# Ledger of designs, part 95: peptides against a protein of PDB entry 5T59

Target 1, 112 residues: chain A of PDB entry 5T59
Amino acid sequence: TTPTMQSTSLLTEHLGYPPISLVDDIINAVNEIMYKCTNAMEKYLMQRNIIGKKDFSDEIKIGTAKLESLLENSVDKNFDKLELYVLRNILSIPSDLLEENRFRLLHHEKLV
Target 2, 90 residues: chain B of PDB entry 5T59
Amino acid sequence: EHIRFQRLVQVCNKALEESIRKLQSWEKIHECFPNYGQTREGIENLTVCQQQVIKLWSNLSRVEFDAIFHERSIEEKLNQLDDLINKARS

## One batch from the design tools (peptide; made by RFdiffusion4, then SolubleMPNN)

Design b2_p19_8_s3 (from b2_p19_8, 10 letters changed)
Fold by OpenDDE base, seed 1:
Structure b2_p19_8_s3 (fold): chain B 112 residues (1-112), chain C 90 residues (1-90), chain A 19 residues (1-19)
Amino acid sequence: as target 1 above (112 residues)
Amino acid sequence: as target 2 above (90 residues)
Amino acid sequence: MLEEAKKTLERFEKVEKKL
């Protein structure tokens, strides 16, 4: 189901926060983790940049940047899909509950 | 009975797994370091690096996502939502 | 609360268009 003002309002009341806040927490977390991972990779390899008589610093910087870009693109795509799925299928209210008597049920449970 | 939180965990795991998939490919890693990876020591370093990054990804995501779910009380809230839906349909 | 709910809908529409 597609989110509506009715469903998002009811969910916000139920959750105590808008549904998007949970998604934002998830996305912010994975982005932070992503850059921690890529940073760790670069740091690890840069501490091992010299093998024999050759300095591979430039190759390491370029290579880690490529991997970072690859990971960024994958994270972006997969968590955009996640966002839509969560808002459509998890943090959603079926249309049959978007009736007057059903609204009362949600409000009643919140107030009791 | 309660299905929404389980689905949330599943979709999160799926997104995490699919996001890290390319880094799990040795071929992709090696392609980014063509000359470095031609040395024995370079291969060893890349192997350890790949392993550590994947572990870091897995461990951090587990800890952080569990913290988010706890702070947002999302399991309880989604279970309540399931109950409300089931009650309304009965 | 209405304004907060609006943020969810707006974000959803944005991402839906993106994909």
Scores: peptide ipSAE 0.638, ipTM 0.951, DockQ to the pose 0.831
Fold by OpenDDE base, seed 5:
Structure b2_p19_8_s3 (fold): chain B 112 residues (1-112), chain C 90 residues (1-90), chain A 19 residues (1-19)
Amino acid sequence: as target 1 above (112 residues)
Amino acid sequence: as target 2 above (90 residues)
Amino acid sequence: MLEEAKKTLERFEKVEKKL
C-alpha cells in the first residue's frame, strides 16, 4: 500500500521533488481556499446582521462556524482519500519497473 | 497512452465536488441559521451567500490547482512517466 | 493568492456591497 523507498527515490529523481510535495501543495491550497470561503460568508452575512429590530450577529457567527466545521470535516475526509489515491495509483511505479534492469532504464532516460 | 494526468485531474475534481456538497444543501445552510432563516430577508441573504461561496470555491480551486500543476510541471512529468512505463513493457 | 483568484474574491465582495 505505502510506496516503497525505492519508488519514492525514483519518482523524486524524475519529478525533481518528492511526490508528497505535490499532495502537500494541493492540500495547503484547498485549506486556504476553505477559510477564504467561510470568511467571505461571515463577512457577507455580518453586513446584513440586522433584520427589522433584531440583531442576528451572534447567530451568524455561530452558524458560520458550524458551516466551517462541516466543510473542514469534508475536506479532511476527501483529500485524505485523494492523497492516498495519488501516491498509490498516479505517482507510482509498477513493480515490474522496480527490477534492476528497469531501474537502470529510468536512470538512463534522465541522462539522455 | 497518457492516463495519469487525466486521473489526477479527475480525482482532484472529485475531491473538490464532494467537499462542497454540504454547502450545496439548502437544508444544511438553513439549519445553521434557524432564526435568521425564518425571515424573508434572511432567506434571501442566505440564498445569495450560498450561491456566491460555491462560485468562489470553484473559481479559487481552479486557479490555484492549475497554478500548482504548472509550477510542478506535473502534466509533462506524468506523461513522461507513462511513456517510460510503456517503453519498459514493450 | 493569484491575481485571477483575487479578482474572483473581489467580485464576491462587490456583490456584498450591492445588496
Scores: peptide ipSAE 0.168, ipTM 0.914, DockQ to the pose 0.019
Fold by OpenDDE base, seed 4:
Structure b2_p19_8_s3 (fold): chain B 112 residues (1-112), chain C 90 residues (1-90), chain A 19 residues (1-19)
Amino acid sequence: as target 1 above (112 residues)
Amino acid sequence: as target 2 above (90 residues)
Amino acid sequence: MLEEAKKTLERFEKVEKKL
Protein backbone atom coordinates (compact mmCIF):
# COMPACT_ATOMS: atom_id res chain seq x y z
CA THR B 1 0.00 0.00 0.00
CA THR B 2 1.10 3.53 -0.71
CA PRO B 3 2.01 5.47 2.41
CA THR B 4 -0.29 8.27 3.52
CA MET B 5 -0.16 10.95 6.14
CA GLN B 6 -2.44 8.89 8.28
CA SER B 7 -0.39 5.73 8.02
CA THR B 8 2.96 7.42 8.44
CA SER B 9 1.70 9.34 11.43
CA LEU B 10 0.45 6.21 13.09
CA LEU B 11 3.64 4.38 12.29
CA THR B 12 5.71 7.23 13.63
CA GLU B 13 3.80 7.06 16.85
CA HIS B 14 4.17 3.32 16.98
CA LEU B 15 7.85 3.23 16.12
CA GLY B 16 8.86 6.31 18.00
CA TYR B 17 10.43 7.62 14.81
CA PRO B 18 9.25 8.18 11.26
CA PRO B 19 9.46 5.17 8.96
CA ILE B 20 11.96 6.94 6.73
CA SER B 21 14.45 7.04 9.60
CA LEU B 22 14.94 3.30 9.44
CA VAL B 23 15.43 3.45 5.70
CA ASP B 24 17.91 6.26 6.10
CA ASP B 25 19.89 4.21 8.58
CA ILE B 26 20.01 1.31 6.17
CA ILE B 27 21.00 3.41 3.20
CA ASN B 28 23.61 5.32 5.15
CA ALA B 29 25.07 2.08 6.40
CA VAL B 30 25.35 0.47 3.00
CA ASN B 31 26.92 3.59 1.57
CA GLU B 32 29.48 3.57 4.32
CA ILE B 33 30.17 -0.09 3.75
CA MET B 34 30.46 0.49 0.04
CA TYR B 35 33.19 3.06 0.43
CA LYS B 36 34.98 0.97 2.99
CA CYS B 37 35.05 -1.85 0.49
CA THR B 38 36.30 0.23 -2.38
CA ASN B 39 38.86 1.87 -0.16
CA ALA B 40 40.10 -1.49 1.00
CA MET B 41 40.36 -2.65 -2.57
CA GLU B 42 42.38 0.36 -3.60
CA LYS B 43 44.67 0.08 -0.62
CA TYR B 44 45.26 -3.59 -1.21
CA LEU B 45 46.14 -3.12 -4.84
CA MET B 46 48.21 -0.02 -4.25
CA GLN B 47 50.39 -2.04 -1.93
CA ARG B 48 50.93 -4.29 -4.91
CA ASN B 49 51.25 -1.65 -7.55
CA ILE B 50 54.64 -2.59 -8.93
CA ILE B 51 54.96 -5.71 -11.04
CA GLY B 52 58.02 -6.42 -13.11
CA LYS B 53 59.42 -3.01 -12.43
CA LYS B 54 56.29 -1.44 -13.88
CA ASP B 55 54.22 0.89 -11.73
CA PHE B 56 50.49 0.34 -12.15
CA SER B 57 49.42 2.95 -9.62
CA ASP B 58 47.56 5.09 -12.10
CA GLU B 59 45.73 2.15 -13.58
CA ILE B 60 44.81 0.91 -10.13
CA LYS B 61 43.39 4.26 -9.10
CA ILE B 62 41.37 4.58 -12.27
CA GLY B 63 40.21 1.01 -12.17
CA THR B 64 39.15 1.18 -8.56
CA ALA B 65 37.25 4.35 -9.26
CA LYS B 66 35.41 2.64 -12.08
CA LEU B 67 34.45 -0.24 -9.84
CA GLU B 68 33.32 2.20 -7.20
CA SER B 69 31.07 3.90 -9.68
CA LEU B 70 29.69 0.59 -10.79
CA LEU B 71 28.94 -0.36 -7.22
CA GLU B 72 27.43 3.03 -6.47
CA ASN B 73 25.02 2.70 -9.33
CA SER B 74 24.00 -0.76 -8.28
CA VAL B 75 23.56 0.24 -4.65
CA ASP B 76 21.54 3.25 -5.64
CA LYS B 77 19.16 1.26 -7.78
CA ASN B 78 18.70 -1.68 -5.48
CA PHE B 79 18.23 0.32 -2.34
CA ASP B 80 15.81 2.67 -4.01
CA LYS B 81 13.77 -0.42 -4.72
CA LEU B 82 14.27 -1.50 -1.15
CA GLU B 83 13.07 1.83 0.14
CA LEU B 84 9.86 1.63 -1.85
CA TYR B 85 9.27 -1.95 -0.84
CA VAL B 86 9.78 -1.23 2.84
CA LEU B 87 7.48 1.74 2.83
CA ARG B 88 4.82 -0.04 0.80
CA ASN B 89 4.86 -3.48 2.30
CA ILE B 90 6.67 -3.53 5.63
CA LEU B 91 6.32 -0.19 7.33
CA SER B 92 2.76 0.17 6.18
CA ILE B 93 -0.76 -0.06 7.51
CA PRO B 94 -3.42 -1.81 5.47
CA SER B 95 -6.27 0.38 4.34
CA ASP B 96 -8.77 -1.58 6.38
CA LEU B 97 -6.92 -0.57 9.53
CA LEU B 98 -7.24 3.05 8.60
CA GLU B 99 -11.00 2.90 8.72
CA GLU B 100 -12.72 4.43 11.69
CA ASN B 101 -13.24 1.25 13.65
CA ARG B 102 -9.74 -0.05 13.09
CA PHE B 103 -8.21 3.31 13.73
CA ARG B 104 -9.71 3.34 17.17
CA LEU B 105 -8.21 -0.02 17.86
CA LEU B 106 -4.73 1.21 17.13
CA HIS B 107 -5.18 4.18 19.39
CA HIS B 108 -6.67 2.04 22.09
CA GLU B 109 -3.79 -0.39 21.98
CA LYS B 110 -1.32 2.44 22.13
CA LEU B 111 -2.96 4.01 25.15
CA VAL B 112 -3.47 0.79 27.06
CA GLU C 1 1.81 -14.72 11.82
CA HIS C 2 4.84 -12.47 12.19
CA ILE C 3 5.97 -11.72 8.67
CA ARG C 4 7.10 -8.13 8.39
CA PHE C 5 10.47 -8.44 10.07
CA GLN C 6 11.27 -11.54 8.10
CA ARG C 7 10.45 -9.68 4.93
CA LEU C 8 12.62 -6.79 6.01
CA VAL C 9 15.58 -9.08 6.47
CA GLN C 10 14.89 -10.75 3.16
CA VAL C 11 14.63 -7.57 1.17
CA CYS C 12 17.77 -6.22 2.79
CA ASN C 13 19.68 -9.35 1.92
CA LYS C 14 18.37 -9.26 -1.61
CA ALA C 15 19.41 -5.67 -2.07
CA LEU C 16 22.86 -6.43 -0.70
CA GLU C 17 23.26 -9.47 -2.90
CA GLU C 18 22.15 -7.71 -6.03
CA SER C 19 24.34 -4.73 -5.27
CA ILE C 20 27.52 -6.77 -4.99
CA ARG C 21 26.71 -8.82 -8.08
CA LYS C 22 28.80 -6.61 -10.33
CA LEU C 23 31.88 -7.12 -8.22
CA GLN C 24 31.37 -10.83 -8.42
CA SER C 25 31.98 -10.67 -12.15
CA TRP C 26 35.57 -11.42 -12.95
CA GLU C 27 35.09 -9.93 -16.36
CA LYS C 28 34.05 -6.62 -14.89
CA ILE C 29 36.99 -6.65 -12.53
CA HIS C 30 39.46 -7.47 -15.25
CA GLU C 31 38.11 -4.82 -17.56
CA CYS C 32 38.96 -2.19 -15.01
CA PHE C 33 42.56 -3.32 -14.89
CA PRO C 34 43.42 -4.26 -18.45
CA ASN C 35 47.19 -4.11 -18.21
CA TYR C 36 47.53 -5.04 -14.57
CA GLY C 37 45.40 -8.06 -15.22
CA GLN C 38 47.63 -9.22 -18.01
CA THR C 39 50.33 -10.11 -15.53
CA ARG C 40 50.35 -13.27 -13.48
CA GLU C 41 50.82 -11.41 -10.24
CA GLY C 42 48.16 -8.94 -11.20
CA ILE C 43 45.63 -11.66 -11.79
CA GLU C 44 46.48 -13.20 -8.46
CA ASN C 45 46.18 -9.91 -6.66
CA LEU C 46 42.86 -9.12 -8.31
CA THR C 47 41.52 -12.53 -7.47
CA VAL C 48 42.37 -12.17 -3.81
CA CYS C 49 41.13 -8.63 -3.76
CA GLN C 50 37.81 -9.62 -5.27
CA GLN C 51 37.29 -12.36 -2.74
CA GLN C 52 38.25 -10.19 0.19
CA VAL C 53 36.01 -7.34 -0.84
CA ILE C 54 33.02 -9.61 -1.20
CA LYS C 55 33.66 -11.06 2.22
CA LEU C 56 34.12 -7.63 3.70
CA TRP C 57 30.87 -6.52 2.13
CA SER C 58 29.02 -9.45 3.59
CA ASN C 59 30.51 -9.20 7.05
CA LEU C 60 30.13 -5.47 7.44
CA SER C 61 26.58 -5.56 6.16
CA ARG C 62 25.59 -8.24 8.63
CA VAL C 63 27.08 -6.40 11.57
CA GLU C 64 25.82 -2.97 10.66
CA PHE C 65 22.32 -4.00 9.70
CA ASP C 66 21.90 -6.06 12.82
CA ALA C 67 23.00 -3.07 14.84
CA ILE C 68 20.47 -0.87 13.11
CA PHE C 69 17.67 -3.35 13.66
CA HIS C 70 18.58 -3.59 17.31
CA GLU C 71 18.88 0.12 17.88
CA ARG C 72 15.55 0.74 16.22
CA SER C 73 13.92 -2.23 17.95
CA ILE C 74 12.44 -2.97 14.59
CA GLU C 75 11.74 -6.66 15.12
CA GLU C 76 9.65 -5.94 18.18
CA LYS C 77 7.89 -3.05 16.53
CA LEU C 78 7.10 -5.00 13.40
CA ASN C 79 5.87 -7.96 15.39
CA GLN C 80 3.60 -5.65 17.30
CA LEU C 81 2.38 -4.22 14.06
CA ASP C 82 1.62 -7.68 12.75
CA ASP C 83 -0.28 -8.44 15.92
CA LEU C 84 -2.31 -5.29 15.68
CA ILE C 85 -3.19 -5.98 12.09
CA ASN C 86 -4.16 -9.55 12.81
CA LYS C 87 -6.22 -8.50 15.79
CA ALA C 88 -8.03 -5.89 13.78
CA ARG C 89 -8.91 -8.44 11.16
CA SER C 90 -10.28 -10.88 13.69
CA MET A 1 5.21 14.37 14.95
CA LEU A 2 3.27 15.21 11.84
CA GLU A 3 6.17 17.09 10.39
CA GLU A 4 8.43 14.12 10.86
CA ALA A 5 5.87 11.81 9.37
CA LYS A 6 5.58 14.05 6.36
CA LYS A 7 9.24 13.47 5.61
CA THR A 8 8.47 9.86 4.88
CA LEU A 9 5.92 10.76 2.26
CA GLU A 10 8.17 13.28 0.64
CA ARG A 11 11.01 10.82 0.38
CA PHE A 12 8.74 8.10 -0.91
CA GLU A 13 7.41 10.28 -3.67
CA LYS A 14 10.87 11.41 -4.58
CA VAL A 15 12.25 7.92 -4.90
CA GLU A 16 9.17 6.69 -6.69
CA LYS A 17 9.74 9.28 -9.36
CA LYS A 18 13.30 8.12 -9.82
CA LEU A 19 12.31 4.60 -10.67
Scores: peptide ipSAE 0.642, ipTM 0.951, DockQ to the pose 0.836
Fold by OpenDDE base, seed 2:
Structure b2_p19_8_s3 (fold): chain B 112 residues (1-112), chain C 90 residues (1-90), chain A 19 residues (1-19)
Amino acid sequence: as target 1 above (112 residues)
Amino acid sequence: as target 2 above (90 residues)
Amino acid sequence: MLEEAKKTLERFEKVEKKL
């Protein structure tokens, strides 16, 4: 079900916040986690940048940057899909309830 | 009866799993460190690093997502939504 | 309240168009 102004308004009233706020929390969290992971990886390897008499610092920096980019792209794609799914199928109101008589049920429960 | 919150958890887990999949590939990791990964010690370091990062990803996501769900009271709200919909259709 | 709700719709349309 595609979200509408009507459904999002009703859900905002029910949740106490707009549906997008939950999605934003999730996306912001995973982005933060992502950079913590890539940073940890770079730090770990940079502490082990010398093997024998060879310094691999440049290769490590480039390599970790590549992995970060791969992860960023994957996170972006998968959580965009998640966003659409949540708003269509989870934080949604069936069309049969988006009528005058059915609106009262949601409002009635909120007012009680 | 209550299905929405379960679906939310499932789709979150799926997105997390799909997102980290490339880092789970040893081939992808090795490709990023072609010379470093040609040394025995380098391979060992990359192996440990890969394992630790994946664990960090899993642990942090679990803790942070659970916190979000709690702060937003989303399980309760989604259960209520399910109940309202079911009542309307009964 | 309406403005906050509108943010959800706008964001959805943006992401839907992107994918």
Scores: peptide ipSAE 0.640, ipTM 0.951, DockQ to the pose 0.819

Design b2_p19_8_s4 (from b2_p19_8, 9 letters changed)
Fold by OpenDDE base, seed 4:
Structure b2_p19_8_s4 (fold): chain B 112 residues (1-112), chain C 90 residues (1-90), chain A 19 residues (1-19)
Amino acid sequence: as target 1 above (112 residues)
Amino acid sequence: as target 2 above (90 residues)
Amino acid sequence: MEKLAKETLERYKKVLEKL
């Protein structure tokens, strides 16, 4: 279901934080991990940059950057999809629960 | 009964798996290092590097995502949400 | 609470535009 002010407000109250905060944590984490991975790759290869008296440092830097970009694009795409899915299907409240009768139940449960 | 947290884990894993898939392609790796990858040592280094990065990706993701889920108490909250929904529909 | 909740909606709309 599509997020609404009503659903997000109720979820924020339930969670103690807005739904987007969880998504932000996830996205921030994967971004951090991504750069740690690419950094590790570059460092590993740069320690092995000379082969047969030829220095491949420049190629390694360029190549690693290309892979980083590739990974960035993939992460961006997949986690945008994740964000939509989470907000639509996980951190969501069915429309029937947003009706007056069901709304009271949810509110009552929170207060009790 | 409780489905939301399971789905959260699943979609996270799927996103992680799909994201790293490009790095799992040897062809993509080799294309980025055309001359380096023409050497025996280069190929060996790239192979090890590829494997290590994928493992690092997997391990870090597991640790960090679990930490997030714990800090946000998301399993408990989602289970409660499931319960509320089910109760409302009964 | 409303302010915080609104952040989710704004982000959702933003991501929809990207895809």
Scores: peptide ipSAE 0.628, ipTM 0.952, DockQ to the pose 0.832
Fold by OpenDDE base, seed 1:
Structure b2_p19_8_s4 (fold): chain B 112 residues (1-112), chain C 90 residues (1-90), chain A 19 residues (1-19)
Amino acid sequence: as target 1 above (112 residues)
Amino acid sequence: as target 2 above (90 residues)
Amino acid sequence: MEKLAKETLERYKKVLEKL
């Protein structure tokens, strides 16, 4: 179901925070992890940049940058899909629960 | 009965798995280091690096996502939401 | 609360446009 002001308001009341806050936490976390991974990769390889008489520092920098870009694009795409799915199907309220009597149920449970 | 939190975990895992998929490809890794990967030592380094990065990705994501879910009490909240929906429909 | 709820909707619309 598509999020509405009504559903998001009720969910915000239920959760104690807006639904998007959870998604933001998830996305921020994966982005942080992503850059930790790419940084670790670069550091590891740069400590091993010389093989024989050749210095592969430039190739390592370019290569890790390419992998970082690849990972960034994949993370962006997949977690955009995740965001939509969460807001549509997980942090959502069915339309039948948005009726007047059902509204009272949500509010009643919150206040009790 | 309770389905929303399970789905949240599933979709998170799916997103994480699909995001790291390309780094799991040795061919993709090697393509980024064409000359470095032509050396024995380079191949060894790339192999270890690939393995360590994937493990780091998996371990960090598990720890961080569990922390988020705990801090947001999302399992409890989603279970309550399921209960409310089921109650309303009964 | 209404203001907070609006944040979710705006973000949702933004992501829809992005995909």
Scores: peptide ipSAE 0.627, ipTM 0.952, DockQ to the pose 0.832
Fold by OpenDDE base, seed 2:
Structure b2_p19_8_s4 (fold): chain B 112 residues (1-112), chain C 90 residues (1-90), chain A 19 residues (1-19)
Amino acid sequence: as target 1 above (112 residues)
Amino acid sequence: as target 2 above (90 residues)
Amino acid sequence: MEKLAKETLERYKKVLEKL
């Protein structure tokens, strides 16, 4: 279901934080992990930049940058999809519960 | 009965797997290092590097995501949400 | 509370437009 002001408010009350905060934590984490991975790759290869009498430092820097870009694009796309899915299907309230009588059920449980 | 947290874990794992797929491609890796990858030693280094990065990705994501889920108490909250919905529909 | 909830909606709309 599409999130509404009503559903997000109820979920915020239930969770103790807005639904988007969880998504932000996930996205921030994967971005941090992504750069740790690409940095590790560059460092590993730069420690092995000379083969024979050839220095491949420039190629390594360019190559790792390309891989980083590919990973960034993939992460962006896949976690945008994740964000939509979570907000529509996981952190969501069915429309039939967004009626006046059903509202109270959620509020009553919270107030206990 | 409780389905939302399981779905959250599944969609997270799927997003992580799809995101790292390009780095799992040896062809993509080799294309980024055309001359370096023409040497025996370069191929060996790239192979080890690829394997280590993929493992690092997997391990870090598991630890960090589990920490997030714990800090946000999301399993408990989603189970409660499932229960509330099921009660309302019964 | 309502202000906090609103940011979820705004973000959702933003992502929808991006995809």
Scores: peptide ipSAE 0.625, ipTM 0.952, DockQ to the pose 0.822
Fold by OpenDDE base, seed 5:
Structure b2_p19_8_s4 (fold): chain B 112 residues (1-112), chain C 90 residues (1-90), chain A 19 residues (1-19)
Amino acid sequence: as target 1 above (112 residues)
Amino acid sequence: as target 2 above (90 residues)
Amino acid sequence: MEKLAKETLERYKKVLEKL
């Protein structure tokens, strides 16, 4: 279901934080992991940049940059989809629970 | 009964798997290092590098995501949400 | 609470437009 002001407010009260905060934590984490991975890759290869009499440092730098960009694009796309899915299907409240009687049930549980 | 947290874990894993898929392609890796990858030693280095990156990706994501889920108490909160929904529909 | 909740809606709309 599509998020609404009503559902997000109730979820914020239930969670103790807005639903988007969880998503932000996830996205921030994967971005950090992504750059740790690409950095590790570059460092590993740069320590092995000379083969025979040839120095491949420039090629390594360019190549790792290309892979980083590839990973960035993939992460961006897939976690945007994740964000939508989480907000629609996981951190969501069915419309029937937003009706008068059932809505009060959710609110009442918080107060008890 | 409780389904939301399981779904959260599933979609997180799916996003992680889909994101790293391109790096799992040897062809993609080799294309980025066309001359380096023409040497025996270069191929060996790239192979090890690829494996290490994938492992690092998997290990770090597991640890960090579990930490997030714990800090946000999301399993408990989602289970409670499932219970409320089921109770309301009964 | 309303202010915090609104952040979720705004982000949701932003991502929808992005994709």
Scores: peptide ipSAE 0.628, ipTM 0.952, DockQ to the pose 0.822

## One batch from the design tools (peptide; made by RFdiffusion4, then SolubleMPNN)

Design b2_p20_1_s1 (from b2_p20_1, 10 letters changed)
Fold by OpenDDE base, seed 5:
Structure b2_p20_1_s1 (fold): chain B 112 residues (1-112), chain C 90 residues (1-90), chain A 20 residues (1-20)
Amino acid sequence: as target 1 above (112 residues)
Amino acid sequence: as target 2 above (90 residues)
Amino acid sequence: SLQKTLDRVKELDKKGVKEF
């Protein structure tokens, strides 16, 4: 179910915050985690950049950058799907509950 | 009866798992380090690195997502929402 | 902030994002 102004308003009242705030928290968290992971990878390998008589620093920098990009693209794609799913199927109010009689029930619960 | 929070956890796990899937591929990792990965020591380093990154990803996501869910009281709120919906339909 | 939720869904639709 696609969010409406009515459902979003009711959910905001129920949650104490807009539905999108939860999604933003999740997305911000995974982005932070992502860069912590890629940074750790680069640092680990750069501490081990010399094997024998050869310095692989340049290859490591390029390689880790490629992996970072790969992860960024995957995170972007999958968490777009997550966002859409959450907003339509989890943080949503069925249309039947938005009808007059059932809608009143929801309001009543908030006032009691 | 209560289904929304379970679904939230499931979809979060799915998104996290799918996001890290390509880094779980040794072939993909090796392709990024073609010469480094031709050495024994390089292979060993890449192997450890791959394992550590995956573990870090899993551990950090678990801790951070649980913290978010707690701070937002989302389990309680979603359970209440389920109850309201079920009550309205009965 | 309420409109933000609606706008985000619209943006995702424009990108052609499909749910899990």
Scores: peptide ipSAE 0.709, ipTM 0.954, DockQ to the pose 0.939
Fold by OpenDDE base, seed 2:
Structure b2_p20_1_s1 (fold): chain B 112 residues (1-112), chain C 90 residues (1-90), chain A 20 residues (1-20)
Amino acid sequence: as target 1 above (112 residues)
Amino acid sequence: as target 2 above (90 residues)
Amino acid sequence: SLQKTLDRVKELDKKGVKEF
């Protein structure tokens, strides 16, 4: 179910933070991890840039940049899917419970 | 009874696994280093590098996501949400 | 911040994102 102002408000009260905040934490974390991984890869290979008499530094820099781009695209795509799934199916309140009588019950339970 | 937190963990794992899939392909790695990968030492270095990056990805994501879940108390909150929904429907 | 949640879903829909 697509979130509404009512459901988002209730979830924010329940969680102590807006639902989107959890998603943002996850996305920020994976982005940080992503760049740590690509940076580690570049550093590892740059320490091993010379084989025989040939210096592969330029190829390593270009190659790691390409891999970083591939990873960025994949992370972007898959975590967009994650965000949508979480907001619709996990951090959500079924619409039937947002009816007046059930809405009151849910709100009352939170305050007690 | 409690399903939301399990689903959260599952979808996080799914997103992480799908994201790293391209780096798990040796062909993709080798294509980025066409000349370097034609040397014996280059192949060895790329192999180790690939393995280390995948391990780093897995380890960091596990630690960081667990930290987020803990800081946000999300398991408890999602379990409570399940309980509230079930109670409201009964 | 409440509207931010709704806006993000709308943006994802506009991009044609399909959930898992």
Scores: peptide ipSAE 0.711, ipTM 0.954, DockQ to the pose 0.932
Fold by OpenDDE base, seed 4:
Structure b2_p20_1_s1 (fold): chain B 112 residues (1-112), chain C 90 residues (1-90), chain A 20 residues (1-20)
Amino acid sequence: as target 1 above (112 residues)
Amino acid sequence: as target 2 above (90 residues)
Amino acid sequence: SLQKTLDRVKELDKKGVKEF
């Protein structure tokens, strides 16, 4: 289900934070991990940049950058899907719970 | 009974797995280092590097995502949400 | 922000993102 103002408000109250905050944490984390991985790769290869008296530093930098871009695109695509799934199917309230009588139930449970 | 947190973990794992899939392709790795990969040592280095990156990806994601889930108390919150939904429908 | 959540979904829809 697509989030509404009502569902988002109720979820925020329930979670103690807006639903998007969790998604942002996840996305920020994977982005950091991504760059740590590519950085580690570059560093590893740059320590091994000379083979047979040939310096491959430039190729390593370019190649690692290409891999980083490839990973960035993949992360972007897949975590967009994740975000949509989470917001629609996990951090969501079914429409039947958004009825007037069900609203009271959610509030009542919190207050008790 | 409790399904939302499980689904969260599943979709996170799927996103992570799909994201790293292209780096698991040796062909794609090699294409980025056409001359370096023509050397024996280069191939060896790339092989090790590929393996290390994949492991690093897996380990860091596990640690960081678990930390997020803990800090946000998301398992508890999602379980409570499941319970509320089930209760409302009963 | 409450509106931020709604805006993000709208943006994803605009991109044509499909769920897993």
Scores: peptide ipSAE 0.710, ipTM 0.954, DockQ to the pose 0.938
Fold by OpenDDE base, seed 3:
Structure b2_p20_1_s1 (fold): chain B 112 residues (1-112), chain C 90 residues (1-90), chain A 20 residues (1-20)
Amino acid sequence: as target 1 above (112 residues)
Amino acid sequence: as target 2 above (90 residues)
Amino acid sequence: SLQKTLDRVKELDKKGVKEF
């Protein structure tokens, strides 16, 4: 179900933070991890840039940049899908609970 | 009974697995280093590098995501949400 | 902040994102 102002408000009250905050934490984390991985790869290969009499530094830099771009695109795509799934199916309140009588249940549980 | 946190973990794992899939392809790795990868030492270095990156990806994601889930108390909150929903439907 | 959640879903829909 698509989030509404009502459901988001109730979830925020329940969680202690807006639902999007969890998603942002996840996305920020994976982005940081992604660049740590690509940086590690570049550093590793640059320490091994000379084979025989040839220096492959330029090829390594270009190659690692290409892999970084590839990973960025994949992360972007898959975590967009994750975000949509989480907000619609995990951090969501069924429509029947948003009716007046059941709406009070969520509010009542916090107050009692 | 409690299903939301399980689904969260599952979808996180799926997103992580799908994101790293292309780096798991040796062909994709080799294509980025066409001349370097034609040398014996280059192939060896790329092989080790690929393995290390995948391992780093897996380890860091596990640690960081677990930390997020703990800091946000998300398992407890999602279990409570499941309970509230089940109670309301009973 | 509440509206941010709704806006993000709208943006994803506009991009044509298909959830898992």
Scores: peptide ipSAE 0.708, ipTM 0.954, DockQ to the pose 0.932

